# Designs tried in a protein design run: peptides against a protein of PDB entry 5GWM. Part 4

Target 1, 52 residues: chain A of PDB entry 5GWM
Amino acid sequence: DSAISKEDEERYQKLVTENEQLQRLITQKEEKIRVLRQRLVERGDAKGTELN

## One batch from the design tools (peptide; made by RFdiffusion4, then SolubleMPNN)

Design b2_p20_5_s1 (from b2_p20_5, 9 letters changed)
Fold by OpenDDE base, seed 2:
Structure b2_p20_5_s1 (fold): chain B 52 residues (1-52), chain A 20 residues (1-20)
Amino acid sequence: as target 1 above (52 residues)
Amino acid sequence: DIRKLIEELRELREKLKELQ
């Protein structure tokens, strides 16, 4: 019965929480990149319609 | 497994750097 020590459980919970925080930060940056790319497309489409 | 979480944490840190 290798009961995980209380210290190992606390370390595990800290790693889980940190991974979840990093994943949320990645998702926020990916969404920001998506929005910036969309604004560039919309500006490109506006210039394309002026050339037609 | 703590070793798996440590590796996942390293991968997330590298992905975060690529998005900075």
Scores: peptide ipSAE 0.058, ipTM 0.643, DockQ to the pose 0.095
Fold by OpenDDE base, seed 5:
Structure b2_p20_5_s1 (fold): chain B 52 residues (1-52), chain A 20 residues (1-20)
Amino acid sequence: as target 1 above (52 residues)
Amino acid sequence: DIRKLIEELRELREKLKELQ
Protein backbone atom coordinates (compact mmCIF):
# COMPACT_ATOMS: atom_id res chain seq x y z
CA ASP B 1 0.00 0.00 0.00
CA SER B 2 2.93 2.42 -0.50
CA ALA B 3 0.94 4.45 -3.02
CA ILE B 4 3.31 6.94 -4.65
CA SER B 5 2.57 10.30 -3.01
CA LYS B 6 0.96 12.95 -5.25
CA GLU B 7 4.23 14.95 -4.93
CA ASP B 8 6.35 11.96 -6.09
CA GLU B 9 3.99 11.38 -9.07
CA GLU B 10 4.19 15.08 -10.08
CA ARG B 11 8.02 14.97 -9.79
CA TYR B 12 8.14 11.76 -11.86
CA GLN B 13 5.90 13.24 -14.61
CA LYS B 14 8.06 16.42 -14.80
CA LEU B 15 11.21 14.29 -15.25
CA VAL B 16 9.51 12.14 -17.96
CA THR B 17 8.35 15.27 -19.86
CA GLU B 18 11.80 16.93 -19.64
CA ASN B 19 13.55 13.74 -20.84
CA GLU B 20 11.15 13.49 -23.83
CA GLN B 21 11.82 17.16 -24.75
CA LEU B 22 15.61 16.61 -24.60
CA GLN B 23 15.32 13.40 -26.68
CA ARG B 24 13.39 15.33 -29.39
CA LEU B 25 16.00 18.14 -29.38
CA ILE B 26 18.86 15.59 -29.69
CA THR B 27 17.08 13.87 -32.62
CA GLN B 28 16.60 17.25 -34.38
CA LYS B 29 20.32 18.09 -33.99
CA GLU B 30 21.38 14.62 -35.21
CA GLU B 31 19.14 15.01 -38.30
CA LYS B 32 20.57 18.52 -38.98
CA ILE B 33 24.13 17.08 -38.80
CA ARG B 34 23.10 14.27 -41.22
CA VAL B 35 21.64 16.79 -43.72
CA LEU B 36 24.75 19.03 -43.54
CA ARG B 37 27.06 16.03 -44.13
CA GLN B 38 24.90 14.92 -47.09
CA ARG B 39 25.11 18.44 -48.64
CA LEU B 40 28.91 18.38 -48.20
CA VAL B 41 29.11 15.02 -50.02
CA GLU B 42 26.85 16.29 -52.86
CA ARG B 43 29.07 19.39 -53.30
CA GLY B 44 32.20 17.19 -53.30
CA ASP B 45 30.68 14.86 -55.92
CA ALA B 46 29.76 17.87 -58.12
CA LYS B 47 33.41 19.07 -58.03
CA GLY B 48 34.69 15.55 -58.74
CA THR B 49 32.49 15.20 -61.84
CA GLU B 50 33.64 18.63 -63.12
CA LEU B 51 37.32 17.58 -62.88
CA ASN B 52 36.70 14.44 -64.95
CA ASP A 1 12.13 4.73 -10.50
CA ILE A 2 12.79 8.48 -9.98
CA ARG A 3 16.55 7.84 -9.44
CA LYS A 4 16.80 6.14 -12.85
CA LEU A 5 15.00 9.08 -14.56
CA ILE A 6 17.37 11.60 -12.91
CA GLU A 7 20.35 9.64 -14.27
CA GLU A 8 18.79 9.39 -17.77
CA LEU A 9 18.16 13.19 -17.68
CA ARG A 10 21.86 13.82 -16.87
CA GLU A 11 22.99 11.53 -19.72
CA LEU A 12 20.66 13.34 -22.19
CA ARG A 13 22.03 16.75 -21.07
CA GLU A 14 25.61 15.58 -21.68
CA LYS A 15 24.68 14.16 -25.12
CA LEU A 16 22.96 17.48 -25.98
CA LYS A 17 26.16 19.43 -25.10
CA GLU A 18 28.25 17.17 -27.38
CA LEU A 19 25.90 18.00 -30.32
CA GLN A 20 26.07 21.81 -29.78
Scores: peptide ipSAE 0.060, ipTM 0.647, DockQ to the pose 0.094
Fold by OpenDDE base, seed 4:
Structure b2_p20_5_s1 (fold): chain B 52 residues (1-52), chain A 20 residues (1-20)
Amino acid sequence: as target 1 above (52 residues)
Amino acid sequence: DIRKLIEELRELREKLKELQ
Protein backbone atom coordinates (compact mmCIF):
# COMPACT_ATOMS: atom_id res chain seq x y z
CA ASP B 1 0.00 0.00 0.00
CA SER B 2 1.77 3.15 -1.19
CA ALA B 3 0.82 5.32 1.77
CA ILE B 4 0.68 8.96 0.69
CA SER B 5 3.82 10.76 1.82
CA LYS B 6 3.49 13.33 4.61
CA GLU B 7 4.53 16.02 2.10
CA ASP B 8 1.82 14.97 -0.39
CA GLU B 9 -0.80 14.89 2.42
CA GLU B 10 0.15 18.46 3.42
CA ARG B 11 -0.12 19.59 -0.25
CA TYR B 12 -3.56 18.00 -0.66
CA GLN B 13 -4.80 19.50 2.63
CA LYS B 14 -3.80 22.98 1.36
CA LEU B 15 -5.74 22.41 -1.89
CA VAL B 16 -8.81 21.16 0.05
CA THR B 17 -8.71 24.22 2.32
CA GLU B 18 -8.35 26.60 -0.65
CA ASN B 19 -11.24 24.86 -2.46
CA GLU B 20 -13.50 25.29 0.61
CA GLN B 21 -12.54 28.99 0.86
CA LEU B 22 -13.28 29.56 -2.85
CA GLN B 23 -16.63 27.75 -2.51
CA ARG B 24 -17.62 30.05 0.41
CA LEU B 25 -16.64 33.15 -1.62
CA ILE B 26 -18.66 31.88 -4.63
CA THR B 27 -21.74 31.36 -2.42
CA GLN B 28 -21.39 34.86 -0.91
CA LYS B 29 -21.14 36.50 -4.36
CA GLU B 30 -24.05 34.46 -5.74
CA GLU B 31 -26.23 35.59 -2.82
CA LYS B 32 -25.20 39.25 -3.38
CA ILE B 33 -26.08 38.96 -7.09
CA ARG B 34 -29.45 37.36 -6.20
CA VAL B 35 -30.34 40.16 -3.74
CA LEU B 36 -29.30 42.92 -6.17
CA ARG B 37 -31.34 41.36 -9.01
CA GLN B 38 -34.37 41.03 -6.72
CA ARG B 39 -34.08 44.71 -5.68
CA LEU B 40 -33.81 45.68 -9.37
CA VAL B 41 -37.08 43.84 -10.13
CA GLU B 42 -38.85 45.38 -7.10
CA ARG B 43 -37.69 48.97 -7.81
CA GLY B 44 -38.23 48.81 -11.57
CA ASP B 45 -35.72 49.20 -14.42
CA ALA B 46 -34.99 52.91 -13.72
CA LYS B 47 -32.45 51.99 -10.98
CA GLY B 48 -30.81 49.12 -12.90
CA THR B 49 -27.87 51.23 -14.07
CA GLU B 50 -26.98 52.17 -10.46
CA LEU B 51 -26.35 48.48 -9.63
CA ASN B 52 -23.31 48.36 -11.92
CA ASP A 1 -21.82 46.90 -9.37
CA ILE A 2 -23.50 43.73 -10.73
CA ARG A 3 -21.00 43.44 -13.62
CA LYS A 4 -18.06 43.43 -11.21
CA LEU A 5 -19.69 40.78 -8.96
CA ILE A 6 -20.42 38.54 -11.98
CA GLU A 7 -16.84 38.83 -13.22
CA GLU A 8 -15.38 38.08 -9.77
CA LEU A 9 -17.70 35.04 -9.52
CA ARG A 10 -16.44 33.76 -12.90
CA GLU A 11 -12.81 34.16 -11.83
CA LEU A 12 -13.45 32.24 -8.58
CA ARG A 13 -15.19 29.41 -10.50
CA GLU A 14 -12.24 29.08 -12.86
CA LYS A 15 -9.80 28.99 -9.93
CA LEU A 16 -11.97 26.33 -8.26
CA LYS A 17 -11.88 24.19 -11.44
CA GLU A 18 -8.07 24.42 -11.53
CA LEU A 19 -8.00 22.82 -8.04
CA GLN A 20 -10.30 19.92 -9.11
Scores: peptide ipSAE 0.046, ipTM 0.625, DockQ to the pose 0.497; fails the geometry check
Fold by OpenDDE base, seed 1:
Structure b2_p20_5_s1 (fold): chain B 52 residues (1-52), chain A 20 residues (1-20)
Amino acid sequence: as target 1 above (52 residues)
Amino acid sequence: DIRKLIEELRELREKLKELQ
């Protein structure tokens, strides 16, 4: 049975944890982009140039 | 800066793909 080394398991668990953190950050940035786009629609183009 | 936020989101998506 090719059991993965303890070092390989620890490396994999670090990558899994990093992946979950990145997924949360993606969701947070997507929501922030959505809110900013909505504010541009509500306020018109004058604020669009300042936010770019 | 909306452009910066979009770029940072793209970078995170590419990192996520590399980890999957």
Scores: peptide ipSAE 0.046, ipTM 0.624, DockQ to the pose 0.508

Design b2_p20_8_s2 (from b2_p20_8, 7 letters changed)
Fold by OpenDDE base, seed 3:
Structure b2_p20_8_s2 (fold): chain B 52 residues (1-52), chain A 20 residues (1-20)
Amino acid sequence: as target 1 above (52 residues)
Amino acid sequence: KIEEELRELEQLREKLKELQ
């Protein structure tokens, strides 16, 4: 049994936490892009309905 | 085993940074 050192466990937990934070930031950016695209569609539809 | 898992997490971190 390779005893996991305390230092290896702390390094592992730090990398897990950092990767989770990075994934959340990516998801937040993707959602913001989705919302902006949806607002452009809604504005396009509103302008199309106003001109007809 | 732990050194390999640490390396895999480091590689995942770099991949996530490339997507930002």
Scores: peptide ipSAE 0.042, ipTM 0.592, DockQ to the pose 0.058
Fold by OpenDDE base, seed 1:
Structure b2_p20_8_s2 (fold): chain B 52 residues (1-52), chain A 20 residues (1-20)
Amino acid sequence: as target 1 above (52 residues)
Amino acid sequence: KIEEELRELEQLREKLKELQ
């Protein structure tokens, strides 16, 4: 059984940590997207809002 | 403004998913 080197394990743990951080950022962006879509719906009922 | 902000955030979300 070729034990993974300590360097490869440290590299893997960095990638795991980075992936978890990116997943949190994705979730935050998805929530912001949801809020913006809701504001577009609420403003779309107001005839004449130039949504720029 | 809000539509453009929405588009930018959607593009960023897709880029983050492609990097995973």
Scores: peptide ipSAE 0.042, ipTM 0.601, DockQ to the pose 0.332; fails the geometry check
Fold by OpenDDE base, seed 5:
Structure b2_p20_8_s2 (fold): chain B 52 residues (1-52), chain A 20 residues (1-20)
Amino acid sequence: as target 1 above (52 residues)
Amino acid sequence: KIEEELRELEQLREKLKELQ
């Protein structure tokens, strides 16, 4: 019975929590990039309609 | 098993930090 030490459990929980935070940050950056690209398309479409 | 899972989580953390 290799009981996980209290130190190993605390280390595991810290790594899980940090990785979840980093994953959320990546998702937020990706969504922000999507929104910025969409705004560029909408601005391009507005200029195209003024030329016709 | 736990030591392997800890190493995998550390590697994942470093990969995620490189994307910041």
Scores: peptide ipSAE 0.040, ipTM 0.586, DockQ to the pose 0.059
Fold by OpenDDE base, seed 2:
Structure b2_p20_8_s2 (fold): chain B 52 residues (1-52), chain A 20 residues (1-20)
Amino acid sequence: as target 1 above (52 residues)
Amino acid sequence: KIEEELRELEQLREKLKELQ
């Protein structure tokens, strides 16, 4: 029964917290990319309707 | 368990860098 030291538990909790923060930052960047792509499509569609 | 979480953090850091 190797009880995880208190120092190892505190280190693990820091890794878990950092992981959750990085996942949130990735999701925010992915959403920003989606919104920018959608705005480019909407601008392309507006130009396509001017050519018809 | 800690070694797996460390590998996941490294993968997330690389994914975050690709999205910058």
Scores: peptide ipSAE 0.039, ipTM 0.579, DockQ to the pose 0.092

Design b2_p20_8_s4 (from b2_p20_8, 9 letters changed)
Fold by OpenDDE base, seed 5:
Structure b2_p20_8_s4 (fold): chain B 52 residues (1-52), chain A 20 residues (1-20)
Amino acid sequence: as target 1 above (52 residues)
Amino acid sequence: DIEKLLEELRQLRKKLEELK
C-alpha cells in the first residue's frame, strides 16, 4: 500500500486551499466587473431617455 | 495528481492577473 506520505498529503492540501482562495478572488472581481457594466448601461439608458 | 493541481494553480494566477 503506497500510502501517500503525510508530507505529500499536507503539500496537496495547501495547493487545494490556495486554488480555492484564488477562485473566490476571481469570482469577486468578475462580479464587480458585471456590476460596473450594468451601472454603465443604466446611466446610458437614462441619458438616452432624457434626449428623447 | 499534484502535477495537474500545479497547472490549475498557474492558470488561476494567470486569470487573476488578467482581471486586475
Scores: peptide ipSAE 0.050, ipTM 0.627, DockQ to the pose 0.092
Fold by OpenDDE base, seed 4:
Structure b2_p20_8_s4 (fold): chain B 52 residues (1-52), chain A 20 residues (1-20)
Amino acid sequence: as target 1 above (52 residues)
Amino acid sequence: DIEKLLEELRQLRKKLEELK
């Protein structure tokens, strides 16, 4: 069994960690966009232009 | 600013796809 080198494991773990961080940031931005869109619907179009 | 948030989201998605 060619166990992956320690260096390859460290490279993989960096990639996994970065991907998880980016996924959390995506989720946070998607939720903020959802909330802003909902507020536009509730307040009508007149305040929508301020949320550019 | 919804446009800014959408652009930042697109950039993060692009980075995630580059890591796959």
Scores: peptide ipSAE 0.040, ipTM 0.610, DockQ to the pose 0.538
Fold by OpenDDE base, seed 2:
Structure b2_p20_8_s4 (fold): chain B 52 residues (1-52), chain A 20 residues (1-20)
Amino acid sequence: as target 1 above (52 residues)
Amino acid sequence: DIEKLLEELRQLRKKLEELK
């Protein structure tokens, strides 16, 4: 079994770290979208109650 | 597997661009 070269291990570890960072950024953006949508619903419901 | 990790990275980058 060819031992993974030190250079290949360093490349792999950089890609793992980048994937983890991108996943965190995706989660943060998805949460921001959720919060913004919820605020729009709450504002719509407030206007609906004033018209009824 | 490095090829699998590279494909996962490409998919994450694509998803990140779709959320901009």
Scores: peptide ipSAE 0.051, ipTM 0.625, DockQ to the pose 0.092
Fold by OpenDDE base, seed 1:
Parts: sequence; structure tokens; C-alpha cells
Structure b2_p20_8_s4 (fold): chain B 52 residues (1-52), chain A 20 residues (1-20)
Amino acid sequence: as target 1 above (52 residues)
Amino acid sequence: DIEKLLEELRQLRKKLEELK
């Protein structure tokens, strides 16, 4: 069984770390979008066109 | 800009799928 090279393991670990960072950023942006949409509903259409 | 935030989120999801 050809053991995964040290270089391949280091490459995989970098991708795992990047994935975890992207998942956190996705969650943060989804929450920000949710809050902005809620504020548009509460304030009515007058400010909705300015936020685009 | 909500459209910009939605586009940035779409790009992050695309990158995440490319890492799978």
C-alpha cells in the first residue's frame, strides 16, 4: 500500500482548513443577509431600493 | 449592497464545492 506522501497529506490538510474557513464565512454572510432582509421588511420599501 | 453579498456567498459556495 503506497502510503500517502507527506506532501499529499500537507496539501489535503490545507484544503480541509480552507474548507472550514469558507464554511464559517458562508454562515456569517448568510446571517448578515437574513438580518438585512428582516430590516427591509420592518422599514418598508423606501430603504429597500437604496440597499440594492 | 445585498446583491453583492449574495454574489460573494455564491462564489464561496462554489469554492467549497470545488474543494469536495
Scores: peptide ipSAE 0.039, ipTM 0.610, DockQ to the pose 0.524

## One batch from the design tools (peptide; made by RFdiffusion4, then SolubleMPNN)

Design b2_p21_1_s4 (from b2_p21_1, 10 letters changed)
Fold by OpenDDE base, seed 2:
Structure b2_p21_1_s4 (fold): chain B 52 residues (1-52), chain A 21 residues (1-21)
Amino acid sequence: as target 1 above (52 residues)
Amino acid sequence: DIKKLIEELRKLKEELEKLKA
């Protein structure tokens, strides 16, 4: 039941920001994969790969 | 690998929230 230090608060905010940025990045990559797979389907080619 | 990193950061954030309480 004690207040966190300013340094701990700054570390927390950095982790929040980094997590949000990584989540946006993975979403962008998943969308790119979706678009590429759709283009392959339209061309009658084999499917692409996924990311984890 | 990216999903694993996101999960690790989520865990660290949760631990800091517990310390904040």
Scores: peptide ipSAE 0.063, ipTM 0.605, DockQ to the pose 0.068
Fold by OpenDDE base, seed 3:
Structure b2_p21_1_s4 (fold): chain B 52 residues (1-52), chain A 21 residues (1-21)
Amino acid sequence: as target 1 above (52 residues)
Amino acid sequence: DIKKLIEELRKLKEELEKLKA
C-alpha cells in the first residue's frame, strides 16, 4: 500500500517536465542539422548545374 | 510504485543530458 505523497507527485511532475524540455531541445538541434545538410546538398546541386 | 517511476525518470533525464552534451 504505497500512498503517493504530494512531494513524490511534485518530484515526478518536475522530472517529466524537464525530460520533455530536454527532448524538445534535442529535436530542435537534430532538425537544424537536417536543414543544414539539406542546404549543403542543394548548394552542391546548384553548383553542378551552374557549371554544366 | 511512485519511487520507481521517479528513479526511472531520473535515469532518462541523465541519458537526455548526455545526448544534449
Scores: peptide ipSAE 0.047, ipTM 0.606, DockQ to the pose 0.057
Fold by OpenDDE base, seed 4:
Structure b2_p21_1_s4 (fold): chain B 52 residues (1-52), chain A 21 residues (1-21)
Amino acid sequence: as target 1 above (52 residues)
Amino acid sequence: DIKKLIEELRKLKEELEKLKA
């Protein structure tokens, strides 16, 4: 059984943490877009937004 | 850009998981 080196484990954990941070950021932006779109619909307007 | 970065990190994570197996 090939054990992961300490260096590989550290790299993996960094990637996991960074991915989770980015996921949270996307979720926050998507929710903001949803709320804004809903408000525009209620006002009779329309807007679209693209996420990076 | 954020979605692209997440996808890149996901791929790198998957590659590391393959090495772990």
Scores: peptide ipSAE 0.064, ipTM 0.610, DockQ to the pose 0.074; fails the geometry check
Fold by OpenDDE base, seed 1:
Structure b2_p21_1_s4 (fold): chain B 52 residues (1-52), chain A 21 residues (1-21)
Amino acid sequence: as target 1 above (52 residues)
Amino acid sequence: DIKKLIEELRKLKEELEKLKA
């Protein structure tokens, strides 16, 4: 049987939490981009943003 | 790049799961 270190388990949980937080942030930004693109279509305006 | 950071964290999480198994 393999046992993981308590330190490794704590590191894992930190990564899980951070990943979930960043995934929520991505979802929020993607929704904002969708809304902005829709507004541009409705107004007939041309404006863009590049993501890194 | 937030997407890149997510992918890096996902890979690290996956590696830890492999070590745990």
Scores: peptide ipSAE 0.066, ipTM 0.610, DockQ to the pose 0.068; fails the geometry check

Design b2_p21_6_s2
Fold by OpenDDE base, seed 1:
Structure b2_p21_6_s2 (fold): chain B 52 residues (1-52), chain A 21 residues (1-21)
Amino acid sequence: as target 1 above (52 residues)
Amino acid sequence: EIEKLIKELKELKEKLEELKK
């Protein structure tokens, strides 16, 4: 019976947790970018022109 | 670095699923 080593299980759980955290951070950054772009559209050309 | 972690995660996940059978 090929039991997974304790070290492999611990490594797997760390990588799963890190992957979930990274996915949440990506989603949060994508939403922040969306909100910032929407605010630029709503404010019209005044703030968009100053940044260019 | 991230590509390495993704590969290691997939390999460990595959090993875990094979051991559950």
Scores: peptide ipSAE 0.059, ipTM 0.617, DockQ to the pose 0.035
Fold by OpenDDE base, seed 3:
Structure b2_p21_6_s2 (fold): chain B 52 residues (1-52), chain A 21 residues (1-21)
Amino acid sequence: as target 1 above (52 residues)
Amino acid sequence: EIEKLIKELKELKEKLEELKK
């Protein structure tokens, strides 16, 4: 019964937490980029309608 | 940096599963 090293468990938990935090930050940035791109499209469409 | 953490996480997860056998 090789008990999991307490050190390995603590490292695993830290890496899980950090990875999840970094993934959330990436997702937030990607969503912000998506929203900015959508606003640029909407402004382009508005310019197209004003020129007609 | 994230790729390194993912790799280390996978290695630790594998080791954890091996120790449960």
Scores: peptide ipSAE 0.059, ipTM 0.618, DockQ to the pose 0.039
Fold by OpenDDE base, seed 4:
Structure b2_p21_6_s2 (fold): chain B 52 residues (1-52), chain A 21 residues (1-21)
Amino acid sequence: as target 1 above (52 residues)
Amino acid sequence: EIEKLIKELKELKEKLEELKK
């Protein structure tokens, strides 16, 4: 029974964790961009909407 | 950088699934 190498399992788990962290960071940045765009629209700041 | 990590993750996931058979 070829048990998964401990090294390969540890490497896989590190990549899973890092991928999840990066996905959370992307989502947080996308939400921040959405909120900023919405505030520019609410202010009628057409110039702010053109910059993004 | 993210694309590289996704590729490595997929390759390791495939190896793990093969070893579970």
Scores: peptide ipSAE 0.057, ipTM 0.613, DockQ to the pose 0.042
Fold by OpenDDE base, seed 2:
Structure b2_p21_6_s2 (fold): chain B 52 residues (1-52), chain A 21 residues (1-21)
Amino acid sequence: as target 1 above (52 residues)
Amino acid sequence: EIEKLIKELKELKEKLEELKK
């Protein structure tokens, strides 16, 4: 049974943690983009309603 | 398995840089 070295286990855990952090950051940026796009649509609709 | 995580981490870094543009 090749026991995983302590160094390999520590490296694995660091990579897992970094991946989870990057996934959260991507999700936060995507949500921010979504909110900004929605606000632009709402402003476009307000201008369209004013022209009607 | 560690090689897979390294690959996934690189892909996430690339996506993060694309979202900064």
Scores: peptide ipSAE 0.041, ipTM 0.587, DockQ to the pose 0.089

Design b2_p21_6_s3
Fold by OpenDDE base, seed 4:
Structure b2_p21_6_s3 (fold): chain B 52 residues (1-52), chain A 21 residues (1-21)
Amino acid sequence: as target 1 above (52 residues)
Amino acid sequence: SIKEQIEELEQLRKKLEELKK
């Protein structure tokens, strides 16, 4: 029976790892966005617009 | 500003999503 080549397996594992890394970064940015938006709500719109 | 920080992070998220595709 045919099996995946070593080169193909290594390429696939690199792609999987990179995708997982990108997903973690996306999640971190999304959580930070959530926190910042919550701070805007808690401080009120006028106060939030003044914050850099 | 918090608004500017949100926008910057959203742009980074967008870039990462495009790289994921």
Scores: peptide ipSAE 0.044, ipTM 0.603, DockQ to the pose 0.360; fails the geometry check
Fold by OpenDDE base, seed 1:
Structure b2_p21_6_s3 (fold): chain B 52 residues (1-52), chain A 21 residues (1-21)
Amino acid sequence: as target 1 above (52 residues)
Amino acid sequence: SIKEQIEELEQLRKKLEELKK
């Protein structure tokens, strides 16, 4: 097994944290889109929303 | 996109995990 540099470890930790944050953001946006679409359906309307 | 950013970070994370071994 090879040793990892301090810089690589810091980069790894940053990537893990950012990945988790971005994943939560996607989930939150998808849920919000679902709720908004459901409200439009309940009102007899149809509308789409996109994620970036 | 956020999805593309996640995929990029996952790939980089995987690479770093492999190098850590």
Scores: peptide ipSAE 0.063, ipTM 0.659, DockQ to the pose 0.064
Fold by OpenDDE base, seed 3:
Structure b2_p21_6_s3 (fold): chain B 52 residues (1-52), chain A 21 residues (1-21)
Amino acid sequence: as target 1 above (52 residues)
Amino acid sequence: SIKEQIEELEQLRKKLEELKK
């Protein structure tokens, strides 16, 4: 088996780094969505308690 | 989309790993 070229290794490392960065951005957006949904639930609960 | 970009990068990484063999 031939060793990977230096150029291919550099490309591989860049792809790994970029993938991790993109994954972090997705996770941050998903967490923000979760927090917003939770706040909506809490507001709904507060409204329900006020009506009681 | 970001998800599509990740998938493309994963496919490229897979190809590169195969070349290391």
Scores: peptide ipSAE 0.062, ipTM 0.657, DockQ to the pose 0.054; fails the geometry check
Fold by OpenDDE base, seed 2:
Structure b2_p21_6_s3 (fold): chain B 52 residues (1-52), chain A 21 residues (1-21)
Amino acid sequence: as target 1 above (52 residues)
Amino acid sequence: SIKEQIEELEQLRKKLEELKK
């Protein structure tokens, strides 16, 4: 049986962490876009009314 | 293998970076 090298384990953990951070960042941006779109759709919003 | 898993994560990172742009 071959053991996982320390270098491979460290590389794996770094990539997992980085990918999780990138996913969270994308989700946060998508949520911000959703919120902005919702504000434009809300009735009585002057900016939304102007852009409609 | 761990090497294959690392490669899969690197490919995932590339896709996420493309979405981040």
Scores: peptide ipSAE 0.077, ipTM 0.679, DockQ to the pose 0.038

Design b2_p21_6_s4
Fold by OpenDDE base, seed 1:
Structure b2_p21_6_s4 (fold): chain B 52 residues (1-52), chain A 21 residues (1-21)
Amino acid sequence: as target 1 above (52 residues)
Amino acid sequence: SIKEEIKELEELKKKLEELKK
């Protein structure tokens, strides 16, 4: 096994934490999109958006 | 986008995890 520096380990942990934060934000936005789409259905409207 | 940023971070994370092997 190759030894990694403390700096690399700290960078890894930062990336993990940031990824988790971004995942939570995506989940919140996806839930909002779901609610908005449901409101459009209830109104008989037809619009959608894609996320990248 | 947020999804694209996650993908970039996941690639970097994967590289760092590979260095632990």
Scores: peptide ipSAE 0.058, ipTM 0.631, DockQ to the pose 0.073
Fold by OpenDDE base, seed 2:
Order: sequence, then C-alpha cells, then structure tokens
Structure b2_p21_6_s4 (fold): chain B 52 residues (1-52), chain A 21 residues (1-21)
Amino acid sequence: as target 1 above (52 residues)
Amino acid sequence: SIKEEIKELEELKKKLEELKK
C-alpha cells in the first residue's frame, strides 16, 4: 500500500519513454533492411548486381 | 553497396537490442 515517490514515478516514465523510442528505432532499422533486401531481389535493379 | 548497408544496419539493430536489455 506504499505510494511510489514522485521521483520514482518520474524515473519510471523516463524509462518507459526511452524503451518506446528504442523500439521505434529498431522497427525503423528492420523496415530499412526489408526495403534494401527487396531492392536486391528486384529484377533489373542496378544496385542488385553489386557483390558487396 | 546495398549488401554492405544491410550489414551495417543489422549491426546497429543488434546494438540497439543490447541497449534495450
């Protein structure tokens, strides 16, 4: 039944926000990887002919 | 190249996942 201090609540909210931001960044990187892989598969794409 | 960019982004994703833990 002990209430959380204001300082603990503020710290928690910062951690929640940071975690959400990191998750969004991960998702953005995953989407970019997907797009780049699709470009490699696309027939006639000049970049798809690159070895590296 | 696209392949090199994929490699770099996968490495960055790994680093972000490690920071999230």
Scores: peptide ipSAE 0.043, ipTM 0.582, DockQ to the pose 0.356; fails the geometry check
Fold by OpenDDE base, seed 5:
Structure b2_p21_6_s4 (fold): chain B 52 residues (1-52), chain A 21 residues (1-21)
Amino acid sequence: as target 1 above (52 residues)
Amino acid sequence: SIKEEIKELEELKKKLEELKK
């Protein structure tokens, strides 16, 4: 029959939830990297303006 | 099928874990 097993349904739900969590973690890390890069640029710009 | 969806999600999980490294 076309009916899915209980084990398959449970596995599907676990994988969906885990993948969503992993995606959120990646997004958080990417945002942190962006912020750090921006701070580096701002510090570089500040040094350049002080010399001028 | 749900079996195919499970396989796709497993592949996605693998890709996400690789990006996390």
Scores: peptide ipSAE 0.062, ipTM 0.659, DockQ to the pose 0.038
Fold by OpenDDE base, seed 4:
Structure b2_p21_6_s4 (fold): chain B 52 residues (1-52), chain A 21 residues (1-21)
Amino acid sequence: as target 1 above (52 residues)
Amino acid sequence: SIKEEIKELEELKKKLEELKK
């Protein structure tokens, strides 16, 4: 029956926002990895390159 | 190096996933 305190609500919202930011960063890194791997395939070097 | 860049990005992804837990 007790309502959440203002301080607890603010802490929760900060945690939610941080989690969303981390998820966006993870997604960006995953997409970049995908693009780089695709470039390796297109270059015919599935093992990767030492040049770049 | 594309290989090195992939490795660095995978390490960063791992760190972010660990922080998310």
Scores: peptide ipSAE 0.043, ipTM 0.582, DockQ to the pose 0.391; fails the geometry check

## One batch from the design tools (peptide; made by RFdiffusion4, then SolubleMPNN)

Design b2_p22_3_s2 (from b2_p22_3, 11 letters changed)
Fold by OpenDDE base, seed 4:
Structure b2_p22_3_s2 (fold): chain B 52 residues (1-52), chain A 22 residues (1-22)
Amino acid sequence: as target 1 above (52 residues)
Amino acid sequence: SEVEEQVRELEQLRKKLEELKK
């Protein structure tokens, strides 16, 4: 078994932290997109019901 | 290596983020 250097471990941990931050940001944007799409559907449904 | 794998993951996440901005 070969252990990584201390410098490689520190770099790895930094990358893990950055990945987690980026994943959270992506999730927030995906949720916002979902909410906006839902509002558009609701507006479309409301328009359809008003025409009936 | 685990470092190289995390670099690839970061690149994929950045790409996905840029796609969501469009």
Scores: peptide ipSAE 0.034, ipTM 0.547, DockQ to the pose 0.084
Fold by OpenDDE base, seed 1:
Structure b2_p22_3_s2 (fold): chain B 52 residues (1-52), chain A 22 residues (1-22)
Amino acid sequence: as target 1 above (52 residues)
Amino acid sequence: SEVEEQVRELEQLRKKLEELKK
């Protein structure tokens, strides 16, 4: 194919970087959701064990 | 071109990631 233009390479790199940033943000949110769910389970288990 | 195809694939990935972020 024809030589890759500088503009095409810059566009590609910007999209790669942005997608990596978005993935990191998603991972951070998913981890926070996991922690919150775990705390809900622990509170539920504590109530269940106290009642039993 | 192959570069244009890769750019389109990354744009589609970006769109999917933005939808998942919401």
Scores: peptide ipSAE 0.036, ipTM 0.573, DockQ to the pose 0.054
Fold by OpenDDE base, seed 5:
Structure b2_p22_3_s2 (fold): chain B 52 residues (1-52), chain A 22 residues (1-22)
Amino acid sequence: as target 1 above (52 residues)
Amino acid sequence: SEVEEQVRELEQLRKKLEELKK
């Protein structure tokens, strides 16, 4: 089996770190979108209830 | 290699992030 060089390992670790950071950022944005959509639904439901 | 796989995953994450910004 072949082991990666020290340089390749350092490159790998940088990519792993950046990947994890981007994943966290995506999750945060997806959650914000969910919250905003939920607020829109709640506002729509309130209007519908008033008309009934 | 693991490095190449991480590059591909990073590119996918970047693409997803850009889609969320639109």
Scores: peptide ipSAE 0.034, ipTM 0.546, DockQ to the pose 0.083
Fold by OpenDDE base, seed 2:
Structure b2_p22_3_s2 (fold): chain B 52 residues (1-52), chain A 22 residues (1-22)
Amino acid sequence: as target 1 above (52 residues)
Amino acid sequence: SEVEEQVRELEQLRKKLEELKK
């Protein structure tokens, strides 16, 4: 049973944090796109029609 | 090692997420 090196643990934690941050940013943008698309549909806008 | 494998997997995920962000 080899112990995890301090360097490996620090590398792992940094990557976990970074990936979580990237995922949150993508989710926020996707949600904004969803809301904008919904508003276009509700207004009967030509751009809303193109989304169908 | 198992830790090295997990690090490689997370690096691959980071690359994928960065590509989706663009």
Scores: peptide ipSAE 0.037, ipTM 0.576, DockQ to the pose 0.058

